Peptides against a protein of PDB entry 5KEZ. Designs and how they scored, part 206

Target 1, 320 residues: chain A of PDB entry 5KEZ
Amino acid sequence: NVAIYNPFRPWWERYQPVSYKLCTRSGNEDEFRNMVTRCNNVGVRIYVDAVINHMCGNAVSAGTSSTCGSYFNPGSRDFPAVPYSGWDFNDGKCKTGSGDIENYNDATQVRDCRLTGLLDLALEKDYVRSKIAEYMNHLIDIGVAGFRLDASKHMWPGDIKAILDKLHNLNSNWFPAGSKPFIYQEVIDLGGEPIKSSDYFGNGRVTEFKYGAKLGTVIRKWNGEKMSYLKNWGEGWGFVPSDRALVFVDNHDNQRGHGAGGASILTFWDARLYKMAVGFMLAHPYGFTRVMSSYRWPRQFQNGNDVNDWVGPPNNNGVI

## One batch from the design tools (peptide; made by RFdiffusion4, then SolubleMPNN)

Design b2_p23_4_s4 (from b2_p23_4, 12 letters changed)
Fold by OpenDDE base, seed 1:
Structure b2_p23_4_s4 (fold): chain B 320 residues (1-320), chain A 23 residues (1-23)
Amino acid sequence: as target 1 above (320 residues)
Amino acid sequence: AAAAEEQAKLRARVREYILQKPA
């Protein structure tokens, strides 16, 4: 991915890929392979956060300022490490003046235009699908168990399915023969927009952002909410079917401010309430649970906003 | 319905705000 130095190596640089090389601040491919092997050997499975909707921001300077030194040129849509070219992006498909998503009530914009300047891949092209599948299959062959598909809301469900149909079975060294990768898709659906989480049920599980938002409200006792109201927690609260839900108390986005779920989201900053929420989540059978493992950063609030919400995970081992 | 739509748009913009910081 791109190496951002101002601010210094923020967390969000990881979501601006310039290649599919396993060579980032998280480690190199050998280290990743080793970790996957060690984890699998003790029954811990790995699910990769796969950024496949887009490449880096269109405004990033061309050059080799990337985690593995790969050259890239956002201006010309040149990503030779893949390779991608100008033919592999939705520039001509997006009809907005800016080239970015301007109206979230327009599903076509949401899926065909750039998410905040991030170069939007033409996932309708078989070439692009194949390059992504190649990346994911490499990970599958290493031994990962599945994927979180980042920004799934911004991809057509049929394009996702086309990619998934190209995926290998899981590595038989650790998984039963014929096993398929576990797929969960990040779709922010709190209602009010045309794109629905149900659009993606056919591809796998979907993130249920209502879960953390509503649980936070209940635990905080907002609006007269009581724990006893959780008697019908899950589908009874209007959430997606349990077998389609990936549930969580918080994620990296809404942990850092007023993201999806708003101020109701509980985080480790509210330790006692957070433990209650996580404990409840783990005890309750609804959905597939995901536990957040994060880190502290020096929060600095200015006008109600943390100006240090960019701070990335700790790194003191020289990996750049 | 209108309130829900506004809330959804707000949250979407917040995500955009986070992702826009790169450039």
Scores: peptide ipSAE 0.024, ipTM 0.642, DockQ to the pose 0.082
Fold by OpenDDE base, seed 3:
Structure b2_p23_4_s4 (fold): chain B 320 residues (1-320), chain A 23 residues (1-23)
Amino acid sequence: as target 1 above (320 residues)
Amino acid sequence: AAAAEEQAKLRARVREYILQKPA
């Protein structure tokens, strides 16, 4: 991914890929392989956050400022380490003036336009699908158990399916023969928008962002909400079917006030309430649970916004 | 600063998304 130095190595640089090489702030491919092996050997499975909707931001300067040193040029859509070129992006499909998503009530914009300037891959192309599948299959062969598909809301479900159909079975050294990768898709659906979580059920589980948002409201006792109202928690609250849901109290985005949920989202900053919410989530049978492991950073609020929300995990001069 | 701009855009997206949700 792009190596960002201003601000200094923010967490979100990980979501601006320039190659599918396994060289990151966390280590190189050999170190990753070693970690996966060690984890699998003790029954801990690895699920990779796969960024396959886009490459880096269109405004990032061309050069070799990347975690693996690969050259890239966003301006010309040149990513030779893949390789991708201008033919592999949706620039010509997006009809907005800016080239970015301007209206989330327009499903075509959400899928075909750039997410906050991130160069949008043409996932309809078999070439692009194959490059992504090769990346994911390499990880599968290393021994990962599955994937979080980042920004799935911004990809056509059919394109995702086409990629998934190219995936290998899981590594038989640790998984039963014929096992398929576990897939969960990040889809933000709080209602009121054209794109629905149900559009993605065919590909795997989806994130249920209503879970954390509503639970936060209840635990905080906002709007007269009571714990007793959780009697029919899950489908009874209008959530997706349990067997399609991945649930969580918070994630890296809404922990920083980003994404779905707003101020209702409980985080470690409110330790007591957060423990209550996480405890409830783990005790309740609804959905596949995910627990967040995060860190403190020096928050500085200006005009209601944390100007340090970019701060990544504790690191040694950018190396984790 | 391209990086700072990217961060600003990300925050802008989040704000826009939230504002577009039904009341």
Scores: peptide ipSAE 0.023, ipTM 0.632, DockQ to the pose 0.230
Fold by OpenDDE base, seed 5:
Structure b2_p23_4_s4 (fold): chain B 320 residues (1-320), chain A 23 residues (1-23)
Amino acid sequence: as target 1 above (320 residues)
Amino acid sequence: AAAAEEQAKLRARVREYILQKPA
């Protein structure tokens, strides 16, 4: 991914890929392979956060300022380490003036335009699908158990399906022969927009962002909500079917106050309430549960927004 | 600076999304 120095190595640089090389601040491919092997050997499975909707931001300077030193040129859409070129992006397909998503009520914009400047991959192309599948298959062959598909809302479900259809079975060294990768898709659906979580059920599980938002409201006792109202928690609250739901109290985005769920989201900053919410989630049978592990950072609020929401995990001058 | 600006725009859009949530 790109190496960003202003601000200094933010967490979100990880979501601006310039190659599919397993070479980042977290380590190299050999170290990753070693970790996967050690985890699998004790029954801990690895699920990779796969960024496959886009490459880096269009305004990032060209050069070799990346975690593995790969050259890239966002201006010319040149990513030779893949390789991608201008033919592999949706620039000509997006019809907005800015090239970015401008209206979330326009599903075509949401899927074909850039997410806040991130170069949008042309996932309708078999070449692009194959390059992504190669990346994911390499991970599968290493021994990962599945994937979180980042920004799935911004990809056509059919394109995702086409990629998934190219995937190998899981590594038989640790998984039964014929096992398929576990897929869960990040789809922000709080209602009111044309894109629905149900559009993605065919590809695997989806994130249920209503879960954390509603649970936060209840635990905080907002709007007269009571714990007793959770008696029909799950589908009874309008959530997706349990067998399609990936549930969580918070994630890295809404933990920083600028994600789906708003101020209702509980985080470790509210320790007591957060423990209550996580305890309830783990005790309740609805959905597949995900527990967040995060870190403290020096929050600084200005006009209700944390100006330090970019701060990444603890590091020593950029080294994790 | 450009990357920071892009992130700020993303945050703004997400906030708008939250505000547009139906009652």
Scores: peptide ipSAE 0.022, ipTM 0.640, DockQ to the pose 0.172
Fold by OpenDDE base, seed 4:
Structure b2_p23_4_s4 (fold): chain B 320 residues (1-320), chain A 23 residues (1-23)
Amino acid sequence: as target 1 above (320 residues)
Amino acid sequence: AAAAEEQAKLRARVREYILQKPA
């Protein structure tokens, strides 16, 4: 991915890929293989956060400032390490004036335009699908158990399916023969927009963002909510079917919202309430649970926003 | 700086989602 030095190596640089090389702040491919092997050998499975909707931001300077030293040029849409060129992006397909998503009530914009400047890959192209599949298959062959698909809301479900159809079975050294990768898709659906989580059920599980939002409200006793109302927690609260849901109290994004988190979202900054929420989540059978493991950073609030929300995990001069 | 601004917009969008009422 791109290496950002202003601010100094923020967490979000990881979500700006310039290649599919397994060479990041966390280590090289050999080190990754070693980690996956060690984890698998003790029954701990690895699920990769796969950034396949886009490459880096269009405003990033061209050069070799990347975690693996690969050259890239956002201005010309040149990513030779893949390789991608201008033919592999949705620049001509997006019809907005800015080239970015301007209206989230327009599903076509949401999927064909740039997410906040991130160069949007033309996932309709078999070439692009194949390059992504190759990347994911390489990870599968290494021994990962599945994937979180980043920014799935911004990809057409059919394009995702086409990629998934190209994936290998899991590595039989650790998984039963014929096992398929576990897929969960990041889709932010709180209602009010045309794209629905249900659009993605065919590809795998989806993130249920209503879970953390509503649970936070209840635990905080906002709007007259009571714990007793959780009796029909899950589908009874309008959430997606349990077998399609990945649930969580917070994630890295909403952990960095207003105050200790975004609105009702509970985070480790509110330790007591957070433990209550996480405890409830783990005790309740609804959905596939994900527990957040984060870190503290020197928060500095301005106008209700933490200006240091970019701070990544503890590191040694940028190396994690 | 430009990249940081783009990410700031992304974060703002996420915050907007959090503030929305679920359907």
Scores: peptide ipSAE 0.025, ipTM 0.661, DockQ to the pose 0.158

Design b2_p23_5_s1 (from b2_p23_5, 12 letters changed)
Fold by OpenDDE base, seed 3:
Structure b2_p23_5_s1 (fold): chain B 320 residues (1-320), chain A 23 residues (1-23)
Amino acid sequence: as target 1 above (320 residues)
Amino acid sequence: SAADAAAAAYRERARRAFMPNPN
């Protein structure tokens, strides 16, 4: 991915890929392979956060400022380490003036335009699908158990399916023969927009963001909410079917939120309430649970916004 | 800047992950 130095190595640089090389601030491919092996050998499975909707931002300077030193040129859509070229992006498909998503009520913009400048891959192309599948299959062959698909809301479900159909079975050294990778898709569906979580059920589980938001409201006792109201927690609260839901109290994005509904999200900053919420989540049968492991950073609020929301995990000169 | 734009992107994701404040 892009190596960002201003601010210094933010967490979100990981979501600006320039190659599919397993070479990042967390380590190299050999170290990753070693980690996966050691984890699998003790029954700990690895699920990779796969960024496959886009490459890096269109405004990033060309060069070799990347975690593996690979050259890239966003301006010309040149990512030779893949390789991708100008033919592999949706620049011509997006019809907005800016090239970015401008209206989230327009599903075609959400899927075909750039997510705030991130170069949008043409996932309808078999070439692009194959390059992504090769990346994911390499990980599968190493021994990962599945994937979180980042920014799934911004990909057409059919394109995702086409990629998934190219995936290998899991490594039989640790998984039963014929096992399929576990897939969960990041889809932010809070209602009111045309893209629905149900659009993605066919590909695997989806993130249920209503879960953490509503649970936070209840635990905080906002608006007279009571724990007793959780008697029909899950589908009874309008959430997606349990077998399609991946649930969580917070994630790396919404724990950095501000204002509006963001205040309902419980995080480690509210330690006692957070433990209550996580405890409830783990005790309740609804959905597939994910527990967040985060870190403290020097929050600095200006006009209600944390200007340090970019801060990544504790590191040694940018290396974890 | 490119960094600012990238940060804005993920802030937007975060924003859209929030339910309306019931208060």
Scores: peptide ipSAE 0.035, ipTM 0.660, DockQ to the pose 0.151
Fold by OpenDDE base, seed 5:
Structure b2_p23_5_s1 (fold): chain B 320 residues (1-320), chain A 23 residues (1-23)
Amino acid sequence: as target 1 above (320 residues)
Amino acid sequence: SAADAAAAAYRERARRAFMPNPN
């Protein structure tokens, strides 16, 4: 991914890829392979956050300022380390003046235009699908158990399916022969927009963002909501079917006030209430549970927004 | 909730506070 120094190595640089090389601030490919092996050997499975919707921001300067030193040129859509060129992006398909998503009530914009400047990959192209599948298959062959598909809302479900159909079975050194990767898709669906979580059920599980938002409201005792109302928690609250749901109290985005959930989201900053929410989630059978592991950073609020929400994990001069 | 649904588009656009040309 791109190496960003202003602000200094923010968490979100990880979501601006310039190649599919497994060399990041977290380590190189050999170190990753070693970690996956060690984890698998003790029954801990690895699920990769796969950024396949886009490459880096369109305004990032060209050069070799990346975690693996690969050259890239956003201006010309040149990513030779893949390789991608201008033919592999949706620039000509997006009809907005800016090239970015401008109206989230327009599903076509949401999927064909750039997410806040991130160069949008043309996932309709078999070449692009194959390059992504090769990346994911490399990880599968290393021994990962599955994937979180980042920004799935911004990809056509059929394109995702086409990629998934190219994937290998899991590595038989650790998984039963013929087993398939576990897929969960990040889709923010709180209602009111045309793209629905149900659009993605065919590809795997989806993130149920209503879960953390509603649970936070109940635990906080907002809007007169009571714990007794949780008697029919799950589908009874309008959530997706349990077997399609990936549930969580918070994630890295809404922990920072971004995306779905708003102020209702409970985090480690509200320690007691957060423990209550996580405890409830783990005790209740609805959905597949995910527990957050995060870190403190020097929050500084201006107009209700943390100006330091860019701060990444603890590091030593940029090295994690 | 109705409030979440009404603000969903705004929040989605605000997620991941990327900086223009951060390099």
Scores: peptide ipSAE 0.034, ipTM 0.598, DockQ to the pose 0.089
Fold by OpenDDE base, seed 4:
Structure b2_p23_5_s1 (fold): chain B 320 residues (1-320), chain A 23 residues (1-23)
Amino acid sequence: as target 1 above (320 residues)
Amino acid sequence: SAADAAAAAYRERARRAFMPNPN
């Protein structure tokens, strides 16, 4: 991915890929293989956060400022390490003036235009699908158990399916023969927009953002909410079917105040309430649970926003 | 709620909307 130095190596640089090389702040491919092997050997499975909707931001300067030194040129849409070119992006398909998503009530914009400047891959193309599948298959062959698909809301479900249909079975060294990768898709659906979580059920599980938002409200006792109201928690609260839900109290975005769920989201900053929420989540059978493991950073609020929301995990001069 | 959805949409547009400087 792009190496960002201003601010200094933010967490979000990881979500601006320039290649599919397993060479990042976290280590190189050999180190990754080693980690996956060691984890699998003790029954800990690895699920990769796969950024396949886009490449890096369109405004990033061309060059080799990337975690693996690969050259890239956002201006010309050149990513030779893949390789991608101008033919592999949705520039011509997006009809907005800016090239970015301008209206989230327009499903076509949401999927065909750039997410905040991130160069949007033409996932309708078999070439692009195959390159992504190659990347994911490489990870599968290494021994990962599945994937979180980043920004799934911004990809057509059929395109995702086409990619998933190209995937190998899981590595038989650790998984039963014929096992398929576990897929969960980041889809923000709190209602009121045309894209629905149910659009993606066919590909795997989806993130249920209503979970953390509503649970936060209850635990905080906002609007007269009571714990006793959780007696029909899950589908009874309008959430997606349990077998399609990945649930969580918070994620990295809303932990920083700029994700779905608003102020109701509980985080480790509110330790007591957070423990209550996480405890409830783990005790309740609804959905596949995800527990957040994060870190403290020097928050500085200006106008209700943390100006240091970019701060990444503890690192040694950018190396995690 | 509709208000929550609108707020979420706004925040989603804002997420990862950083001005990176790779230099």
Scores: peptide ipSAE 0.036, ipTM 0.577, DockQ to the pose 0.103
Fold by OpenDDE base, seed 1:
Structure b2_p23_5_s1 (fold): chain B 320 residues (1-320), chain A 23 residues (1-23)
Amino acid sequence: as target 1 above (320 residues)
Amino acid sequence: SAADAAAAAYRERARRAFMPNPN
C-alpha cells in the first residue's frame, strides 16, 4: 500500500493499495504464510480484510512511496505491479463533477464513483475480476479461511459474485475438501439509503452495524432502553437474518467516531460497559460474532473530535 | 433512520482522508 508519512504511517494507509503483494507493515509474505500455518495447526483460522473496491487515492504523488517499493502513478491510473491501467477504473462511468461520490442516495454514484478520492476499480471487467481473484486465490492457497470484503457497499453485488465464483476451494491441508471461503461483506446499512444489506445476502454474510449501535444504546441506558428489551434481540430488533449477520460491538472505524454508530458505540475506552456488551454478544445466539482487538493511542480531543484518530497500530519494524 | 444514515455516509467519506503527498 501507499506509505503515508504525514501523518506518520496512519492506520488508513493500509486501505490504499498499490499492488496485491503481501508486503506491508504487518509483515512480508513469508511471515504471513508462517502465521497462517501456525494458526491453522492449532485450529485458529484466518480471514483477510480484502481491499478490492479501489486502489490508492487519486491525489497521491506518483513514485515508489509504498510498503513494498512498487511504482505507481495515480494520475495516470498506472499500477504496474498488478498491472492496472486507465482501462481498469470507473473514471468514465462516474458522472459527478468531482469524480467522487457526492450523493449517497444515488446508488450508481456510490458504486461507480470514488470513495473519498480512492481510485475506483472497474469491477465489471473480467480482467479486473481475475486480478482480484488471483490475489484472493493466492491467499486461499496459503491457507486463509475467508475474507472480509472492504467497502462492499461500493461494489455491485453481481460483480462481487463474479469474483467469488472464481475462487478456489480452501486448502485441503487444513480444511475439508470442497470447503468454500468464508465471506462477509462490509455494508453500512442503517436505513434511509437505497443500498440495502439484503442486496448482498447472496454473496455471504453482511456486517450488521445496527447491532453495535443499538446494543450501545441499551447498555448505556439511553432513551429509557432496558436490558429486558433484549429478549427478542436479533431479527426481533429489525436486524438482518442471523445466518446473514456478522455482528460486533465496535470496529476500527467507529472506535474513532468514523462510520456508523456514532456516540452509542462502546469501545475499550469504556471498559466496564464494553465488557458487558461483548459478554452479551458472545452469549447470545444471534449472528456470527467478531471480537475486536485494538490498541490505545494518545487521544487528543479538539471540539469533540480526536485529532489523533489517525494513529496506526504499534509497529517496530522501522523500515516497511 | 435517514439522519443516522446521512451521518454515517458523511463519516464514511471522511474516514480515509489522506494527503495528496504521502511525504
Scores: peptide ipSAE 0.034, ipTM 0.595, DockQ to the pose 0.106

